Peptides against a protein of PDB entry 1IK9. Designs and how they scored, part 49

Target 1, 211 residues: chain A of PDB entry 1IK9
Amino acid sequence: MERKISRIHLVSEPSITHFLQVSWEKTLESGFVITLTDGHSAWTGTVSESEISQEADDMAMEKGKYVGELRKALLSGAGPADVYTFNFSKESCYFFFEKNLKDVSFRLGSFNLEKVENPAEVIRELICYCLDTIAENQAKNEHLQKENERLLRDWNDVQGRFEKCVSAKEALETDLYKRFILVLNEKKTKIRSLHNKLLNAAQEREKDIKQ
Target 2, 207 residues: chain A of PDB entry 1IK9 as posed
Amino acid sequence: MERKISRIHLVSEPSITHFLQVSWEKTLESGFVITLTDGHSAWTGTVSESEISQEADDMAMEKGKYVGELRKALLSADVYTFNFSKESAYFFFEKNLKDVSFRLGSFNLEKVENPAEVIRELIAYALDTIAENQAKNEHLQKENERLLRDWNDVQGRFEKAVSAKEALETDLYKRFILVLNEKKTKIRSLHNKLLNAAQEREKDIKQ
Target 3, 195 residues: chain B of PDB entry 1IK9 as posed
Amino acid sequence: MERKISRIHLVSEPSITHFLQVSWEKTLESGFVITLTDGHSAWTGTVSESEISQEADDMAMEKGKYVGELRKALLSVYTFNFSKESAYFFFEKNLKDVSFRLGSFNLEKVENPAEVIRELIAYALDTIAENQAKNEHLQKENERLLRDWNDVQGRFEKAVSAKEALETDLYKRFILVLNEKKTKIRSLHNKLLNA

## One batch from the design tools (peptide; aimed at target 1 K188)

Design b2_p19_7_s4 (made by RFdiffusion4, then SolubleMPNN; from b2_p19_7, 8 letters changed)
Fold by OpenDDE base, seed 4:
Structure b2_p19_7_s4 (fold): chain B 211 residues (1-211), chain C 211 residues (1-211), chain A 19 residues (1-19)
Amino acid sequence: as target 1 above (211 residues)
Amino acid sequence: as target 1 above (211 residues)
Amino acid sequence: DLWEELKKEEEEEEKELKA
């Protein structure tokens, strides 16, 4: 089961933060349980897949698009720039929400809720879920932090090896060229010496022919 | 201001999860505000630095050690293996907690609380803090995750450059040696040719003298 | 390329030795 709690402001009570809890299985399309609380009272309703389909049809909206809007409205709270407005009557237990466009507001959905007899239990369970979520997120943060520290060390180690490899390549090239030049110069000197000996021998032979 | 919320079980109501909120400035030693709630009622008390010092003295405990035990008791809930037991009387508003050792339980601290007139406001504010903490931790998680993914890419990039550097070094060494051997062999061949010419010239001169 | 320079210098020296 998936669960999301958001803060909302009701049009009827804009000074009092309300909490909207939505619980669902795998996808919001399959239905959900909605719970509203002001920290004293709680109201709950179950929305079926058939009700979601009917609301989409009544709106002449494609079901996937409608569920996408429900997800934004119910799971994200007011959304960016108060795109969604929430209304609730404590007397009728009727909850409805509107999408506010620039020039038009339209009802996105409506639900009949039931007043919870023991709101304290719902509130305690909601706080427990928040505390569990905090603990899980802290454990994830600590894990990711340790992994980041490991990856940074591993990066520094490879970087240091890479720099050593670059320097070793340059040193190797320089050393090999120096050694090659030395050996080549020795061979050039020997070739020159042998040529001079050949020239001298030819000159001596020409002198011996001239008696 | 720092704040911690924990779940506790009261000895008087072990079936009902209570929430213990502690709020303090910088250090718990400087004093704190304690709030207890069952999701319907709330009770609050302020504990001063002088009261903390007096409790430490009455216990004949070093203040730093006492504050360390307060931190474990009040900020960690029951602690590992129910090391701390919490007691509260709704009638007297007297809150006390005990440290349970193997053979001895002793009172660690006690506070007079006051019943909050509007517990719904305290509960809403507590839920708001939990939701804010969840959002902050989620943002940290997303940041750390993106940084982790970046560090992993950076590591792969440096690793790939390192492997290319190693291969390039080996290729350079092999190529330079091949080129050097070719040039050396050419020079050796020329030296051998010149030596043979010198030997032939010497043999011809020896024939001319015998003639 | 140092090798091309060395080879060129050798070809020039070999041409000078052949006159």
Scores: peptide ipSAE 0.023, ipTM 0.829, DockQ to the pose 0.595; fails the geometry check
OpenDDE base, seeds 1, 2, 3, 5: peptide ipSAE 0.020, 0.020, 0.021, 0.019; ipTM 0.829, 0.829, 0.828, 0.829; seeds 1, 2, 3, 5 fail the geometry check

Design b2_p19_8_s1 (made by RFdiffusion4, then SolubleMPNN; its pose is not in this set)
Fold by OpenDDE base, seed 5:
Structure b2_p19_8_s1 (fold): chain B 211 residues (1-211), chain C 211 residues (1-211), chain A 19 residues (1-19)
Amino acid sequence: as target 1 above (211 residues)
Amino acid sequence: as target 1 above (211 residues)
Amino acid sequence: MEEERKKAIEERRKVLEAL
């Protein structure tokens, strides 16, 4: 089961932070349980897939689009102020919320809730879920931090090897050319020496024929 | 102000999860506020630096070591089961906790709490803090995840460049040696040709002198 | 309850007709 807890402000009690929990299985579209609390009392209601479908039809909205709006309203905690307005009557247990656009506000959904007999248990479970989520997120943060540090070390190591490889390639090329030039110059000197010996031998032969 | 919330089980109410909040400024040693709640009622007490010092003295324990034990007891939530035992009387508002060792349990500390008149406000503030902490940790997780993905890409890029550099170095060496051998063989052939011409010239001169 | 739902549907219809 997935869940999300968000802070909301009720129009009737703007000074009192309320907490809205939504819980669902697999998809929000398949239905959900909604729980409202003020830290003293709690109210819960179940919304079925059929009710979601009916609300979408009543709004003349495509179901996927409607569920998308429900997700934004009910799961997006501290959204930009005033986009969604929440209303609840403790007497009627009627919960409804509106989407506020520039020129028009419209009721996005409404649910009948039931007052929980033991709100303390609901509140404790809610706090437990928050603490579990904190612990899971902390463990994930520690893991990701260690992985970042590992990846940074590995990057520095490869970078250092790469720089050494570049320098070694340049040094190799320079050294090979220097050695090549030395050997080539030796062979050129030997060729010149042999040519001079051939010239001298030809001159001596021409002297011997002339007697 | 720093704070930590932990789940505890009271000896008197082992089936009911309680929440222990500890809040402090800069250091736990300088004093702290302790708040206990069961999701319905809340109790709060202030512990001064002088009380912490007195409790350390009464235990014949060095203050830093005592504060270290307080930190483990009061801030380490789901520690290994049974290391710390928590006791609270709702009638006397007396809170105390014990450290359980293999052969001996001893009272680590005790505090007088006061019942909060408006527990709902304390509970709401506690839930708000949990939700804020979740949001902060989620933002940190997203940042660290993006950084991990960046570092992994950067590592792959450098690794690919390094592999190319290694291959290029080997190819360069091979190519330079091949070219060098070709030129060297040409010069060796020229040297051999010049030597043969010198030998022939010497043989012809010897014929001309005998003739 | 049913009347409030009807009113909400009618308000939604007016909004849809105005969009």
Scores: peptide ipSAE 0.029, ipTM 0.838, DockQ to the pose 0.475
OpenDDE base, seeds 1, 2, 3, 4: peptide ipSAE 0.011, 0.006, 0.006, 0.011; ipTM 0.824, 0.824, 0.823, 0.824; seeds 2, 3 fail the geometry check

Design b2_p19_8_s2 (made by RFdiffusion4, then SolubleMPNN; its pose is not in this set)
Fold by OpenDDE base, seed 2:
Structure b2_p19_8_s2 (fold): chain B 211 residues (1-211), chain C 211 residues (1-211), chain A 19 residues (1-19)
Amino acid sequence: as target 1 above (211 residues)
Amino acid sequence: as target 1 above (211 residues)
Amino acid sequence: MEEERKKAIEERRKVLEEL
C-alpha cells in the first residue's frame, strides 16, 4: 500500500491546518482511502474504482486525465499556488475540492467521509508513518552520502592515474627521442668518418698514378 | 531550535504508542522542552540547564556523560533493544525514564510535565514538523541522487580518458620504435655500403701496386 | 603550455625525419 500525507486548509477552518492522508495499492485509479484529521478528530472514506470512473464520466474527462488531477490535488495538498481549494462539512461529513483556474473554479471531486470513533489511533498511526518515512529517508540519505564519497574517491584515484599516465607518456616520448638522437648521431659520425677515409684513399690513389 | 520526535512505550500503557518530542537550541545541556503525546492528550515540560546539572550531580555522573545518556534516551526512543524504559503518570504528570543494563536498571532522569490545554495544536504542529522534515529529506535525497549521477558520469569520463591515454602511450611507443628501427637500418645499410667501397678501393690499390 | 609542448614534439619529429 502506498500512502501520502499532505497538509491542507479547509475553507471552513482556514486558521487550522488539516492533514489529508491518501492510501492506495498500485494506482490511485484502483481506488483509495482518504483520511482527514485536525489533530483531534478524524474522518475516513473509501473511494472505489467505480466512483472514480463515474466522477470522470460526470466531468466528461478522460479517466487518466482525471486521475492525474486527483493525484495532484490529493497527494500534493494545496500546492504553493493554492491551485486546489478544500471544503469539508463536519455536520454532513461531505468533503469536496475544487481546482482553481485563472478565470474559473470547478469541483474536481467529492467524497462522503465517516467520523472515526477513535481518532487518536488514526493520529498515532499517521505520526508513526511520518516517523518511519523520516527514518527511511535518512537511511537513504546516509547511503547516498556514502556512495557520493566513494565515487569522489574513485574519481580522484582515476584522475590521479590519468595525470600520471599523461606525464609518463610525455616522459617516455622525451626519453625515447633522446636515446634515438644519441644513437643516430653516433651512426652519422661513423658515416662521416667512412666518407673521409674514402676521400683519403682516393687522394692517395691519385698520387700513386701521378711518377 | 533543534527538534527530535521519537516513539516510546510507557510502562503504564504498553499497547499505545506515545510520541516524545524534545526541542533544544544548541546543545541539550542548555536545557530543552519535552512534549509527550498519545495522539489525543499532550503534556509539556521545560528542563533547565540547572536541573540537568543538578540531576547529573545527584547521579554522581559527569555532566557531559549524563547529557550523552539523556541524548540517547530522549532522542532515540527505546531503541531496538529496549535500553530505556519510560514511565508517565497522567495523574501526577510525572515523567521518568530508566536505563536498563544487564543486571541493573536505574532512573536516568525525571521531569514534571504539564497537561496541554489544546493538545490538537501541539499534535498538528508535530505533524507539520514531520511533514517538513520529510520534504527536506526528500529534497536532500534528490540532490544527493543527482550528485551521485554527476559523479558517476565524471568518473566514466575520466576513466575513458585514462584508458585512451594508456592506449595512446602504447601506440606512441610502438610507433617511435618502428620509425627508429627504419632510420637505424638505413644508416646501417649506408655504413655497410661505405665499408664495401673502402674494401674495393683497397683491392684496386693493391692491384695497381702489383701492377 | 600545451601548445609549446606540441611545438616541441613537432620540432623533434622534424629532426628525426632529417636524421
Scores: peptide ipSAE 0.014, ipTM 0.821, DockQ to the pose 0.004
OpenDDE base, seeds 1, 3, 4, 5: peptide ipSAE 0.012, 0.006, 0.013, 0.013; ipTM 0.821, 0.820, 0.821, 0.821; seed 4 fails the geometry check

Design b2_p19_8_s3 (made by RFdiffusion4, then SolubleMPNN; its pose is not in this set)
Fold by OpenDDE base, seed 2:
Structure b2_p19_8_s3 (fold): chain B 211 residues (1-211), chain C 211 residues (1-211), chain A 19 residues (1-19)
Amino acid sequence: as target 1 above (211 residues)
Amino acid sequence: as target 1 above (211 residues)
Amino acid sequence: DEEKRKADIEKRREVLESL
């Protein structure tokens, strides 16, 4: 079961933060349980897949698009942009929400809720879920932090090895060239010496022919 | 202001999860506000630095060690190890907690709480804090995840550059040796050719002298 | 820097071929 808790403001009670809990299995399209609380009272309703389909049809909206709007309204919370307005009557237990567009507001959905007899249980369970979610997120944060530290160490190790490899390549090239130049200079000196000996031998032969 | 919410079980109401909120400035040693709730009622008390010091002295415990025990009891929640037992009387509003050691339990602290007139406000504020903490932790998780992905890309880039550097070093060494051998062999061939020319010139001169 | 390194490598090649 998936769950999302959002804070909302009701048109009837704008000074009191309300909490909207939505619980569903796999997709919101298959239906969901909605719970509203003010920290003292709680109200719950179940919305079926058939009701969602009927509301989409009544709105002349494609079901996937309608469910997409429900998800934005009910799961995102009232984001700072007041795109969704929430209404609830404690007397009728009727919950409805409107999408506010530039020039038009329209009812996006409505649910009949029932007052919970033991709201303290619902509130305690909601707080428990929040504390569990905090603990899970903290554990994930600690894991990701340790992974970041590991990856940073591994990066520094490879970077240091790479820099050493670059330096070693340049040192090797320099050393090889120095050694090659030494040996080649020795061979060039030997070639020059042999040429001079050949020239001297030719000059001596020319002297021997001239007697 | 720092805050921690923990779930606890009271000896008097073991079937009902209670929530213990502690709020403090910088250090718990300077004093704190404690709030207890069952999701319907709330109770609050303020503990001063002087009271903490007095309790440490009465326990014959060093203040820093005592504050360390308070932090474990009040902020860690009842960890799974039931090291701390919590007691609260709704009639007297007396809250006390005990540390359970192997052979002895001792009272670690006690506070007089006052019943909150509007518990719904305290509960709503507590839920708001939980939701804010969830949002902050989610943002931190998303940031750490993006950093992990960045570090992994950077690691793969440096690793690939390192492998290319290793291969390039070996290829360079091999190429330099091959080129050196070629040039050296040419010089050796020239030296041999010049030696043969010297030998032939010496043989011709010896013929000319015998002639 | 990398262009200077390439130029130094090429000069060394010319010296080796002239050797």
Scores: peptide ipSAE 0.018, ipTM 0.818, DockQ to the pose 0.004
OpenDDE base, seeds 1, 3, 4, 5: peptide ipSAE 0.000, 0.013, 0.017, 0.016; ipTM 0.811, 0.817, 0.817, 0.818; seed 3 fails the geometry check

Design b2_p19_8_s4 (made by RFdiffusion4, then SolubleMPNN; its pose is not in this set)
Fold by OpenDDE base, seed 5:
Structure b2_p19_8_s4 (fold): chain B 211 residues (1-211), chain C 211 residues (1-211), chain A 19 residues (1-19)
Amino acid sequence: as target 1 above (211 residues)
Amino acid sequence: as target 1 above (211 residues)
Amino acid sequence: SEAERKAAIEKRREVLKAL
């Protein structure tokens, strides 16, 4: 089961933060359980897949688009900048919400809720879920932090090896060229010496022919 | 202000999860506000630095060690394996907790609480704090995840550059060596040719003298 | 093998030293 808790403000009680819990199996489209609380009382309702389909049909909205709007309204809370307005009557246990556009508001959905007999149990379970979620997120944060530290070490190690490889390549090139020049110069000196010996031998032969 | 919420079980009501909130400024040693709730009622008390000092003195415990035990008891909940036992009387509003060791339990601390007139406000604020903490932790998780992905890309880039550098170093050494051998062999051929010319010139001179 | 490649490089270095 998936679950989302959000803060909402009711039009009738704007000074009192309410909490909207939505619970569903796999997809919100298959139906969900909605729970509303003010920290003292709680109200719960079950919304079926058939009711979601009927509301989409009544709105003349494609079901996937309708479920997408339900998700934004019910799972995000007020959303960015009061796009969704929430209404609840404690007397009738009727919950409805509107999408506010620039020049028009429309009812996005409505649900009949039932007052919970033991709201303290629902509130305790809600707080428990929040504390569990905090603990899970903390454990995930610690894991991700350790993994970041590992990746940073691994990066530094490869970077250091890369810099050493660059320097070693340049040093190797320089050393090979220096050694090459030394051996080449030795061979050039030997060639010059042999040329001089040939010139001297030719001069001596020319002297011997001239008696 | 720092804050910690934990789940606790009271000895008198072990089937009902209670929530213990502790709030403090900078250090727990400077005093704290304790709030207990069962999701219906709430009780609050303020513990001063002087009361903490007095309890440490009465226990003949070093203050830093005492505060360390308070932190484990009050900020961790039950802790690992029921090391701390929590007791509360709703009639007297007296809260106390014990540290259970193998063969001995001792009272670690006690506080007089006061029943909150509007527990719903305290409960709403507590849920708000949990939801804020979840949102903050989610944002931190997303940041750390993006940073992990960045570090992994950076590692792959440096690794790829390093592998290219290694291959380029080996290729350079191979190429320089091949070029060096070609030029050396050319010079060796020229030296051999000059030596043969010198030998021929010497043989011709020996013929001219015998003639 | 990487070992044969290293040995070939080392042998080239020795020939470059002897040259």
Scores: peptide ipSAE 0.019, ipTM 0.824, DockQ to the pose 0.004
OpenDDE base, seeds 1, 2, 3, 4: peptide ipSAE 0.018, 0.017, 0.018, 0.019; ipTM 0.824, 0.823, 0.823, 0.824

## One batch from the design tools (peptide; aimed at target 1 F180 I181, target 1 (a further copy) K190)

Design b2_p20_1 (made by RFdiffusion4)
Pose (drawn by RFdiffusion4):
Structure b2_p20_1 (pose): chain A 207 residues (1-76, 81-211), chain B 195 residues (1-76, 83-201), chain P 20 residues (1-20)
Amino acid sequence: as target 2 above (207 residues)
Amino acid sequence: as target 3 above (195 residues)
Amino acid sequence: SEEEYQAAVEEFNEEYEALT
């Protein structure tokens, strides 16, 4: 059981703001209850599933396509106008295309015997919604703060692992260089003794 | 300017639900407006900064401690009473085995309740809209952080596994370069022996 | 010194590459 409460402007009363409450079960296609309120009175109407299928036929529209129009118009490039007569309780709305507009929906609403009860329930539903949302935003705020920390934690763990690798790398190389360079000292020494022995023979060949 | 709308029950009408709307600027301490509505009529009252502190004196409570009790009672066990004839509104606190009057307000019946009710409903719808948008923004950040975390965690896994492959990999290379030096040393020595 | 250190690491990498 779902519902949507939207505010709307009636052409015959651009001064005051009205509220439209649409409620259904699962889908709009299966039917819906619509309630209009000005904060004092309330007018209600019902639209059955068969009535929706018939209206879609009378409008030369694919049924799902028609329900889609109802969703954009009633559940809040698509321009819609709303009219209501307190004298007749007739409620209709049109889709305004280029130079051509057409009747999209019409409802004969009935004035409600207990407007206050309807208005109180509506406000109550809104307050419950505000409440459910806050609880959710709080749950997400905490999850947010947990992740901000869990990242900072592992980020530090990362920097440490990298810094440990650099310290170990330079440490290993330092040992290497010492051993390698000791050998180089021997090579140079041997190499030079050899040269010396070559220059000695060369001197015996020459004298 | 902030506001809180609470659903309450009056002692003289546990059947019907009423709505209490409290509005203020910065803190209740500087005064606030309280409105009571049953969805048909509405009663309002203004409580000045002067009256509030005055009440803090009659009770001998620090203006802070007193405002604190109001926040708990009015912004949502607290009991509420209202007489439609006198427009007098008062509420009490109920502890174990005792109760006491906590405060009262002389409210006045509003001339255009529908206007008040319409503004209240409008506020609730805006709040729902704002809250749903924030739920989206925080939902995405929760996603970005989830992804960013996996990234770094992956970097950590890769980094630690590198530090553990380093000693073994570098030592092999060192053996290789070292073995070259030795060979040269042997050759040189052998040459020296030649002569 | 630091310079001699870097030059010794470079030479080590070059000899390693010549052998491989």

Design b2_p20_1_s1 (made by RFdiffusion4, then SolubleMPNN; from b2_p20_1, 12 letters changed)
Fold by OpenDDE base, seed 1:
Structure b2_p20_1_s1 (fold): chain B 211 residues (1-211), chain C 211 residues (1-211), chain A 20 residues (1-20)
Amino acid sequence: as target 1 above (211 residues)
Amino acid sequence: as target 1 above (211 residues)
Amino acid sequence: SEKEFEEEIKEFEEELKKLE
């Protein structure tokens, strides 16, 4: 089961934050349980897959689009823009919400809730879930931080080895060329010396033929 | 101001989770505000730096060690081992806690609390803080995840460049030596040819002198 | 550099051809 808790403001009680818990199995489309609390009282209702489908049909909205709007309204909490208005009557236990657009507002859905007999249990369980979520997220953060530190070390190590490899390649090339120039020059000198000896020997023979 | 919320069990009400909020400025040693709730009622008290110092002195415990025990008891919640026992009387509003060791249990501290008139405000604010903490931790997680993905890409890129550099260095060395051997062999052949010409010329001169 | 070495080799080969 998945769960999302959000804070909302009710039109009837704009001065107090209410909390909207939505619980569902796998997908919101398959139905959900909604719980509303003000930190003193709690109200719960169940919305079925058939009710979601019927509401989409009644609105002449494509089901995937409608579920997308439900997700934004019920799971996002008070997004920065008052795009969604929430209404609840404690007397009738009737909950409804509207989408406010620039030129039109329309009802997106409505639920009949029931007052919870023991709201303290619901509130305690909600706080427990929040604390568990905090602990899980902290453990994920600590893990990601350690991985980040590992990856940074590994990156620095490889970068340093790469820079050393580049420098070693340049040094190798320079050293090899210098060594070869020395050897080549020695061989050039030897060839020149042998050639000069041949020329001298030829000149001596030409002198000996001329007596 | 820093805050920690933990879940605890009271000896008097072991079947219901209570929540202990501790709030402090910079350090727990400088004093703190404690709030207890069962999701219906709330109780608050203030503990001063002087009370903390006095309790440490009365226990004959070094202050830093005592503050360390307070931190473990009040901020860790229900750690897996029942090392800390919490007691609260709703009638007297007296809260005390004990450390249970293998051979000895001792009182670690006690507080006089006051019943909060509007517990719903305290509970709503507590839930708001939990939701804010979840959102902050999620944002940190998303940031760390993106950084880890970046660092992994950067590591792979540098690793690939490093491997190419190693291979290019080995290829360079091999190629240079091959080229130089070819040139050296050519020059050796020329030197041998010139030397043979000199020997032949000397032999011809020695024949001409005998003729 | 590789180019400088190739040039030095080429110059040496040309010098050797003039000796032939």
Scores: peptide ipSAE 0.030, ipTM 0.832, DockQ to the pose 0.115
OpenDDE base, seeds 2, 3, 4, 5: peptide ipSAE 0.035, 0.029, 0.033, 0.030; ipTM 0.834, 0.831, 0.833, 0.832; seeds 2, 3, 4 fail the geometry check

Design b2_p20_1_s2 (made by RFdiffusion4, then SolubleMPNN; from b2_p20_1, 10 letters changed)
Fold by OpenDDE base, seed 3:
Structure b2_p20_1_s2 (fold): chain B 211 residues (1-211), chain C 211 residues (1-211), chain A 20 residues (1-20)
Amino acid sequence: as target 1 above (211 residues)
Amino acid sequence: as target 1 above (211 residues)
Amino acid sequence: SMEEFEQEIKEFEEEYKKLT
């Protein structure tokens, strides 16, 4: 089961932070359980897939678009733009919320909640879920940090080997050229010396024929 | 101010999860505020640096060791080893905890708490802190994940360049040696040809003298 | 460069061919 807790402000009690918990299986479209608390009292309700379909039809909205708006309203909490207004009557246990666009406000949804007999149990379970989520996120952070440190070491090692390979390639090319120039200059000198000996031998033979 | 919330079980109410909040400045040794809640009622107390020093002296324990035990007891919650036992009387508002070692149990500390008049406000603030901590840890996780993905790309890029550099170095060495062997063999062939011409010229001159 | 070296070898071979 997936769960999201958000803080909201009710129009009736704007000075008191309320907490909205939504729990669902796989998709919000399949239905969800909604829980509202002020830290003293709690109210819960179940919203079925059929109710979600009926609300989408009543709004003349495509179901996927409607579920997308429900997800933004119920899972994001009151973002800084007050795009969603939350209303709750403790007397009727009726919860409703509106989407406020620049020039148009409309009711996005409404749910009947029931007052929980033991709100302390719901509050304890909510705090437990928050603490478990903190522990899981801390363990993920520690794992990712260790991976980052490993990847940084591995990068530095390969970078240092690459720089050494570049320098070694340039040094090898330079050394090979120097060695080859030396050997070739020795062979050029031997060729020149042998040519001079051939020229002298030819000149001596031409002198011996001329007597 | 630093804060830690942990879940604990009281000996008097082992079926009801309680939450222990500790808040302090810089070090636990400088004093702390302790808050206990069952999700309906809350109790708070302030522990001074002087009380911590007195409790360490009464236990005949070095202060740093005592503060180290307080930190383990109050900030870790009940670990799976039940090393710490928590006790609270709702009548006297007296909180105390014991360290259970294999063969020895001892009282580690005791505090007078006061019942909070508006527990709902304390519970709401505690839930707000949990939600803020979740949001901060999620933002850190997303940042670390993006850094890991960056470092992995950078590592793959350098590794691929390094492998190309190694292959290019081996190819360069092989190509240079092939070219140089060709040129050197041509010069060796010229030297051999010139030597043969010199030997023939010397043999002809020796024939001309005998003739 | 290897090209300059091959060129110096070629020039030396051409000078040597003019000499015989």
Scores: peptide ipSAE 0.022, ipTM 0.824, DockQ to the pose 0.090; fails the geometry check
OpenDDE base, seeds 1, 2, 4, 5: peptide ipSAE 0.018, 0.018, 0.018, 0.020; ipTM 0.824, 0.824, 0.825, 0.824; seeds 1, 2, 4, 5 fail the geometry check

